Peptides against a protein of PDB entry 3QIS. Designs and how they scored, part 228

Target 1, 334 residues: chain A of PDB entry 3QIS
Amino acid sequence: PSLELSRREFVFENVKFRQLQKEKFQISNNGQVPCHFSFIPKLNDSQYCKPWLRAEPFEGYLEPNETVDISLDVYVSKDSVTILNSGEDKIEDILVLHLDRGKDYFLTISGNYLPSCFGTSLEALCRMKRPIREVPVTKLIDLEEDSFLEKEKSLLQMVPLDEGASERPLQVPKEIWLLVDHLFKYACHQEDLFQTPGMQEELQQIIDCLDTSIPETIPGSNHSVAEALLIFLEALPEPVICYELYQRCLDSAYDPRICRQVISQLPRCHRNVFRYLMAFLRELLKFSEYNSVNANMIATLFTSLLLRPPPNLMARQTPSDRQRAIQFLLGFLL

## One batch from the design tools (peptide; made by RFdiffusion4, then SolubleMPNN)

Design b2_p22_6_s4 (from b2_p22_6, 8 letters changed)
Fold by OpenDDE base, seed 4:
Structure b2_p22_6_s4 (fold): chain B 334 residues (1-334), chain A 22 residues (1-22)
Amino acid sequence: as target 1 above (334 residues)
Amino acid sequence: SEMEEFFKKMREEMKKEIEELR
């Protein structure tokens, strides 16, 4: 069997978080026998492509003289955003299109990624006083390294050494402050806030706005701004409540005093973000008659975002663990 | 409440910091 491919080189320019890009090509069976095709892993890979890439269809059957369109879809989710922001991964791959009892056909994927404040650590964002698109990639790496060291010092309760000439970090990321300040000003009376989905186009505009500027006003509906906050919290590489404190939060869930002590052990930026979000959500709950928001709904929604199980425990989360996690958050909302 | 005071303070302080960044 043999295939003809209409194209073998694909370039995905300006790839962004949550923005789908598609490139298409055709494969044709120019042989006299039916053939089965599949994308196969390279010798050292578990998958036929990187997590941000997909082929559709990834396998199929072609009769003689049949032609199929294959879509190459590039989509940076929360699972790939952090490693692309750091430059640890890049928009580069090689796909192997295998023909059963035939040849391998190589496809070259290339392009560039545009960094996002989504999927960046809270520590790095507290140090990042400019929009992420204005920050050189080299400086982003330095900010992540410095932020890691500050997180470790905070966890160890080490006295801050004399603030050397490094600019004082923000108390919370500007991006979180902008989102929450907008919601507090304009969305407290919004019916079905956090219940109605935002518009995908508006979400992309909000992300692009936060990545490229320090806006006075966030574009889009209150629903889109609210969903952007949820997406931001979900995309954090380390959740607002650090993985190290997850079990202690569950164990303390019914003792409000111990819950407060656990939160006090968070790194400064994480603690500030947690307290800021809880304080905002308590303000939002005062308008429950207008926004249809209640403490149980908010606790259920935000618990999955703020108090994520560590990767090693994700598969073991019991209904009891979920209820304890919700109860932990309720103790800050009531 | 302590949380309301914290929220007000954080909004006022961060507003100034962000205005200086613009």
Scores: peptide ipSAE 0.704, ipTM 0.977, DockQ to the pose 0.882
Fold by OpenDDE base, seed 2:
Structure b2_p22_6_s4 (fold): chain B 334 residues (1-334), chain A 22 residues (1-22)
Amino acid sequence: as target 1 above (334 residues)
Amino acid sequence: SEMEEFFKKMREEMKKEIEELR
């Protein structure tokens, strides 16, 4: 069996978080026999491609002189955004298109990724006084490394050495402040806030706006701005409540005094973000007559975003753990 | 409340910091 491929090199320019890109090519059976094709893993790989890439179809049969279109889809989700922001991974891959009883065909995937404030750590964003697209990638890596060390020092209750004129970090990321301040000004009376989905085009505009500027006003509907806040919290590499405190939050869920003590042990940035979000959500609950928002809905929605199980617990929560996590958050909303 | 005062303070302080960044 043999195939003819219309293209073997693919370049994905300016790949962004949550923006689907597609490149198509044709494969044709130029042989005299039916053939089965499949994308196969390389040696030592578990998957035929990286998590941000897919082929559709990834396998199939071709009769003699048959042609099929294959779509190569590049999509950066929350699962790939952090490693692409740090430059640990890149928009580069090699696909192996295998023919049964035939030869392998190699496809080269290349391109560039544009960093996002989505999927960046709270600590790095507190140090980032410019939009992420204005920050050199080298400086972004340094800010993430420094932020990891400062988080660790804060958890260990090490007194910050008054080391030299390092620019004072922001109290909260500017991106979170912009989203929350917009929602507080314009969305408190919005019916079905956090219940109605945003528009995908508006979500992309909001992400691009926060990655490239410090806007006076965020574009899009109140629903799109509200969903952008949820997406931001979901994409955080470390949740607002650090993994180290997860079990203590569950254990304290029915003691409001211990809950406050656990939150006081968060790194400064995480603690400020948590308190700022809880304070905003309490303000939003005052307008429940207009926005149809209640404490149980908010606690259920935000618990999965703010209080995630550590990766070593295989991301599995029991129904009891989920109820304790909701109860923990309710103690800050009521 | 303590949370209302914290929210007001955070809004006012961060507004100034962000205005200086523009």
Scores: peptide ipSAE 0.709, ipTM 0.977, DockQ to the pose 0.880
Fold by OpenDDE base, seed 1:
Structure b2_p22_6_s4 (fold): chain B 334 residues (1-334), chain A 22 residues (1-22)
Amino acid sequence: as target 1 above (334 residues)
Amino acid sequence: SEMEEFFKKMREEMKKEIEELR
């Protein structure tokens, strides 16, 4: 069996967080026998491609002289954004198109990724006084390393050294402040806030706006701005409540005094973001007659974003753990 | 409330910091 491929080299320029790119090619059975094709893992790989890449179809059957279109889809999710922002991963891959009882055909995937404030640590974003697209990748790496060290010092209650006034971190990321300040100004009376989905095009515009500028006003509907805040929180490499405090939050969920003590142990940026978000959400709850927002809805929605199980806890969160996590947040909303 | 005061303070302080960055 043999295949003819219309293209073997694919370039995905300016790949962005949550922006789907598609490249298509054709495979044709130029043989006299039916062919089964599949994308196969390389030696020692578990998957045929990187997590941000997909082939559709990834397998199939071709009669003699049959042709099929294959789509190569590049999509950077929350699961890939952090490693691409840091430059640990890149928009490069090799796909192996295997033909049963035939040859392997190699496809080269290349391109460039444009960094996002989405999927960047709270610590790095507090140090980042410019839009992320203005920051050199080398400096992003340094900011993440320095931010990790500062997080660890903060958790250890080490007194911050007198950082020169010019290098003082922001109290919260400018991006999250912009989102929340916009919602507070314009969305407090928005019916069905956090219940109605945003528009995908508007979400992309919001992300691009925050990645490239410090806007006076965030573009898009209040629903899109609200969803962008949820996406931002979900994409954080470490949740607003650090993984180290997860179990303590669950254990304290029914003691409001202990809950406040646990939050006081968060790194400064995480603590400020948590308090800022809770304060904002309490302001929204004052407008519940207009926005249909209630404490149970908000606690349920934000619990999964703010209080994630540590990656090492392979166990699915029990219904009891989920209820404790919700109860923990309710203690700050009520 | 303490949370309302914190929210007001954060809005006012960060607004100034962001205006200086523009």
Scores: peptide ipSAE 0.705, ipTM 0.977, DockQ to the pose 0.907
Fold by OpenDDE base, seed 5:
Structure b2_p22_6_s4 (fold): chain B 334 residues (1-334), chain A 22 residues (1-22)
Amino acid sequence: as target 1 above (334 residues)
Amino acid sequence: SEMEEFFKKMREEMKKEIEELR
């Protein structure tokens, strides 16, 4: 069996978080026998492609002289954004199109990724006084390394060494402040806030705006700005409540005094973001007659974002654990 | 409340810091 491919090289320029790109090519059975094709893993890989890439269809049958269109879809989700922001991964891959009893055909995927403040750590963003697209990649790596060291020092209760010639970090990320300040000013009376989805085009504009500028006003509807805040919190490499404190939050969920003590042990940036978000959400609850927002809805929504189980416990999360996590947040909203 | 005071303070302080960054 043999295949003819219309294209073997694919370039995905300016790949961004949550922006789907598609490239298409045709495969044709130029042989005299039916053939089965499939994308197969390389020798050291578990998957035929990187997590941000997909082929559709990834397998199929072709009769003699039959042709099929294959779509190569590039999509950076919350699961790939952090490793692409750090440059640990890149928009480069090789796909192996295998033909049963035939040859392997190699497809080259290349391109460039544009970094996002979405999927960047709270610690790095507190040090980042410029939009992420203005920050050199080398400096992003340094900011992440310094952020890791600050988190470790905070967890170890090490006295911050004198903030030497390092610029004083922001109390909270500018991106979080901009989103929350917008919602507080303009969305307190918004009917169905956090219940109505945003528009995908407006979400992309908000992301691009926060990645490239320090806007005076965030573009888009209040619903899109609200959803952008949720996406931001979901995309954090580590949740606002650090994984190390997850179990202690569940164990303390019915004791408001212990809950406050657990939160006091968060790294400074995480603690400030948590307190800032809880304070904002309490302000929204004052307008419940206008915005239809209630404490149970907010606690349920934000629990999955702020108090995520560690990856090793995700598969073991019980309904009781979820209820305790919700109860933990309710103690800050009421 | 302590939470309302914290929220007000954070809004005012961060507003100033962000205005200095523009």
Scores: peptide ipSAE 0.708, ipTM 0.977, DockQ to the pose 0.911

Design b2_p22_7_s1 (from b2_p22_7, 11 letters changed)
Fold by OpenDDE base, seed 4:
Order: structure tokens, then sequence, then C-alpha cells
Structure b2_p22_7_s1 (fold): chain B 334 residues (1-334), chain A 22 residues (1-22)
């Protein structure tokens, strides 16, 4: 079997979080025999491509003189955003298109990623006084390393951060404040808040706005701004309630005093974000007649975002664990 | 508790307004 490929080099410029890019090429069976094609893993890889890339179709059958269009889709989800923000991964890959009983064809994927405040740690964002697109990538790495060291110090030492010559971090990421302040100011009376989905175009505008500026007003509908807050919380590499406290939150779920003690052990930025969000959500609940928001809905929605099971326990989360996690958040909403 | 949200939001506003002036 033999194939002709219309293109073998693909460049994805200005790849952004949650923005789908597509490139297409054609494969043609220029042989006299039917052939089966598939994308195959390289030596030592488990997958035929990186998590932010896919081919569609990734396998198929071609009759003689048949042609198929293949789409290469680049999409940075919450699962790839953090490693792309840090520069640990890049928009570069090599795809191997294999023919059964034939030869391999190599496709080169290249491009650039534009960093996002989505998928960046709360610690790094508290140190980030400028929009992330204004911050050099080298400085982002330094901010993440410094943030990790301060998280560890904050977990080990109840010692107040020494007011040393380092610029004082923000109490909460500016991006979280911008989202919450907007929602509090404009969305308290919004019918079906957090129940109606946002518009994908507006979500992209909100993300781009937060990545590139410190806006006076966030663009888009209240629904899009509300969903952007959910996406932000979901994309955090470490959830607002750190993984180390997950089990203790479940164990304390029916004792409001112990729940408050567990939250007091969070790193300063995580604790501030948690307290700020819970205070905001309690304010929204006062407008329940207008926004249709109730404590059970909010607790159910935000539990999956704020109190995620650690990766090693994700597959083991019971309905009882989910109910305890919801009960834990209810103790801060009521 | 109500007083906390308004006070803390006002502190955070001052922090962000400072960043816009830089």
Amino acid sequence: as target 1 above (334 residues)
Amino acid sequence: DEDFFYKFSAELRKEVEKLRAE
C-alpha cells in the first residue's frame, strides 16, 4: 500500500486555552490495493499524540484511488493548560501515520502557546501584578517556584509572612476579584445565574480580557461571566481547597467547628479565595427570589470545583463522599 | 458575616485600583 499526503507540516499560531484550532489535509490511496491507515504512538509513547492534539479520523480504510480528509484539532483543555502555561510542554509534536503492511508517514506539528491566568496557581496569580500576557515566560516559572515554596512555608509555619523586601502578594488573584466584583455588581438579580450556560464567544472574550488587561468591566453576559468563574475554578492546578485537606473536609462535614478549623489550615491565598467565594455566594443567596439560586444548588455546583478529590482518589469517590463534600460546603452557605 | 464580604471586597478593590495606576 502507498499514500499521498497533501501536507505534512502544520503550524498552529497563537494557541489559547479553550480555543479550538483546526488544520486539514488529504490522504489519497495512490496504490492498487486497499489500505488501512492509523496514527500510531512513537517509540516509548503511550498515545499517538499529545493531550492537546487529536486527529479525526485517527484510523480508517481507503479503497484504491480513494481520498479522505483528516482534521488535526488543537484544543487546550484544563488537563493541558497548566503545563503549557509553565512551558513544560509546547505546541510541538510528531504524528506517525502508519499503513498496515506499508510505511510510516511523519507529520510535523508546531506553533506557539499564549499563556492564560486560567490554569495558573492561586499562589502565582497572587504575585502576578500584571496581566499574564505582559509577564515574560521566564518570570512565570520563577513566580510558580516561589509560590510553591511559600505554599509549603504557609502549611508548615503559622508564622506570618515576614514583611521582607519582596513585593507583598495580593490577598486574592485580581482575576478572581474582577469576576466576583462584576457578578456581585451586575448579576445578583440575574435569573437562572449559574444554571444558564454562557456563550462560547463571550467566554473566549472574557478569558482574553483577563489574560491581557485589568478591565474596569468584564465583557459578555452575566451567564458568561458566571461560567468563566466556574471554568477558572475548574482549571486551577490545585483546587481552592488543597488536595491534602480533601479527606479532612469529608470527615468534618457534619461538624461546622471542625470544618472552620480545616479551612484555617489552608495556605493564605487559598483560604482568602475560599472565604471570599463563600461570602460572595452567601450574598447571592439573599437574592434567591430574583436569581433562582439556592444553597443546595450552589453547594452541589461548587463542591466539584472547590473540593476536588486528589488524583489517586478520583476513581474511588463514592456517593457518600459526594454527599459529605456537599454538606461541608453547605456549612459555609447557611 | 455580611460585613466581611463588603469590607474584604473594598480592600481587594483598593489593591486592584493600585495595579491599574501602575
Scores: peptide ipSAE 0.687, ipTM 0.967, DockQ to the pose 0.854
Fold by OpenDDE base, seed 1:
Structure b2_p22_7_s1 (fold): chain B 334 residues (1-334), chain A 22 residues (1-22)
Amino acid sequence: as target 1 above (334 residues)
Amino acid sequence: DEDFFYKFSAELRKEVEKLRAE
């Protein structure tokens, strides 16, 4: 069996967070026998492609002289955004199109990723005084490394030694302030706030706006700005409540004094973001007659974003754990 | 705490306005 491929080299330019790119190619059975094709893992790989890449169809059957279109879809989700922002991963892959009882065909995937403030740590963003697209990639790596070290120092309650001439970090990421300030100004009376989804095109414009500028106004509907805040919180490499405190939050969920004590142990940036968000959400609750927002809805929605279980516990989250997590947040909304 | 949200938002605004002027 043999295949003809219309293309073998694919370049995905300017790949962005949550922006789907598609490249298509044709495969044709130029043989005299039916062919089964599949994308197969390389040696030592578990998957035929990186998490941000997909082939559709990834397998199939071709009669003699049959042609099928294959779509190569590049999509950077929350699961790939952090490693692409840091440059740990890149828009490069090799796909192996296997033909049963035939040969392998290699496809080269290349391109460039454009960094996003989405999927960047709160610590790095607090140090990032410019839009992320203005920050050299080398400096992004340094900011992430420095951010990790400051988080550890903050958790250990190590008194910052020398206030060396390190520029004072922001109290919260500018991106969070921009989103929250917009929502507070324009969305307090928005019916079905956080319940109605945003528009995908507007979400992309909001992301691009935050990645490239410090806007006076965020583009898009209040629903899109609200969803952008949710996406931002979901895409954090570490949730606003650090993984180390997850279990303590659940254990304290019914004691409001212990809950406040647990939050006081967060790193400064995480603690500031948590307090700011909870204060904002309490302000939105005053407008519940207009925005249809209630404490139970907010607590249920934001629990999965702010109080995410550690990756090793994700598969073990019980309904009881979820209820405790919701109860923990309710103690800051009421 | 209303006072906290308004005060903290005003501090953050001042920080971001400074960044726009740089």
Scores: peptide ipSAE 0.686, ipTM 0.967, DockQ to the pose 0.872
Fold by OpenDDE base, seed 3:
Structure b2_p22_7_s1 (fold): chain B 334 residues (1-334), chain A 22 residues (1-22)
Amino acid sequence: as target 1 above (334 residues)
Amino acid sequence: DEDFFYKFSAELRKEVEKLRAE
């Protein structure tokens, strides 16, 4: 069997978080026999492509002289955004199109990723004085490394070494302040806040706005700004409540004093973000007659975002663990 | 604590307003 491919090199320029890009090519059976094609893993890979890439169809049959269109879809989700922001991964891959009892055909995927404040650590964002798209990639790497070290020192309760001449971190990321200040100013009376989905186009505009500027006003509807806050919290590499404190939050869920002590042990930026968000959500609850927001809804929604199980425990989360996690958060909303 | 939210938001506003002026 043999195939003819219309193209073998694909370039995905300016790939962004949550923005789907598509490139198409044709494969044709120029042989005299039916053939089965499939995308196969390389020798050391578990998958035929990186998590941000897919082929559609990824397998199929071709009769003699049959042609099929294959779509290569690039989509950076919350699962790929952090490794692309850090430069640990890149918009580069090699796909192996295998033909049963035939040859392998190699496709080269290349391109560039545009970093996002979504999927960047709270520690790095507190050090980031400019929009992420204005920050040199080398400085982003340094900010993530420094942020990791400062998180570890904070968790270990190591005596603050003399803060050398490092620029003072922000108390919270500017992006979090921008989202929360906007929602507090404009969305306190918004009916069905956090219950109505935002518009995908507006979400992209909000992300691009936060990545490229420090706006006076966030674009889009209150629903889109509210969903952008949820997406931001979900995309964090480390949740607002650090993984190291997850079990202690569950164990303390029915003791409000212990809950406050657990939160006091968070790294400074995480603790500030948590306190700020909880204070904001308590203010929204005062407007429940207008915005239809109640403590149980908010606790249920934000618990999965703020207090997620560590990766090693995700598969083991019980309904009891989820209820304790909700109860922990309720103690800060009531 | 209502006073916390308003005070802290006002501190954060000053931090961000400074960044816009840089």
Scores: peptide ipSAE 0.692, ipTM 0.968, DockQ to the pose 0.843
Fold by OpenDDE base, seed 2:
Structure b2_p22_7_s1 (fold): chain B 334 residues (1-334), chain A 22 residues (1-22)
Amino acid sequence: as target 1 above (334 residues)
Amino acid sequence: DEDFFYKFSAELRKEVEKLRAE
């Protein structure tokens, strides 16, 4: 069997978080026999491509002189955003298109990724005084390394070094303040807030706005701004309640005094974000007659975002663990 | 607790307004 490929080199310019890009090419059976094609893993890889890439179709049959279109889809989800933001991974891959009893055809994927405040740590964002697109990639690496060290010191209750007044971290990420301040000003009376989905185009505009500027007003509907806050919290590499405290939150869920003590042990930025969000959500609940928001709905929605199980426990979360996690947040909303 | 949200939001506003002026 033999294939002809219309293209073998693909460039994905300006790849962004949650923005789908597509490149298409044709494969043609120029042989005299039917052939089966498939994308196969390289030696030592478990998958035929990186997590942010897919081929559609990834396998198929071609009759003699048949042609099929293959789509190469690049999509950066919450699962790939953090490693792309740090430059640990890049928009580069090699695909192996295997022909059964035939040859391997190599496809080169290249491009560039544009960093996002989505998928960046709370610690790094508290140090980030400019929009992420203004920050050199080298400085993003330094900010993540410094943020890891400061998190560890804070968890150990080590006295913060008297860092000079110019390098003092923000109390919360500017991006969190921008989202919450907008929602508080404009969305408290919004019917079905956090229940109605945003528009995908507006979500992309909000992400781009937060990545590139410090806006006076966030673009889009109240629903899109509300969903952008949820996406931001979901995309955090570590949840607002650090993984180290997850089990203690569940164990304390019915003791409001112990719950407050557990939260007091969070790193400063995480603790500030948690307190700010809980205070905002309590204010939002005062407008329940207008926005149809109640404490149980909010606790259920935000629990999966703020109090995620550690990766090693994620597959084992029981209904009892979920109920305890919800009860933990309810103690801060009521 | 209302007082916390308003006060803390005002502190955060002042921090962000400073960043816009730099």
Scores: peptide ipSAE 0.694, ipTM 0.968, DockQ to the pose 0.872

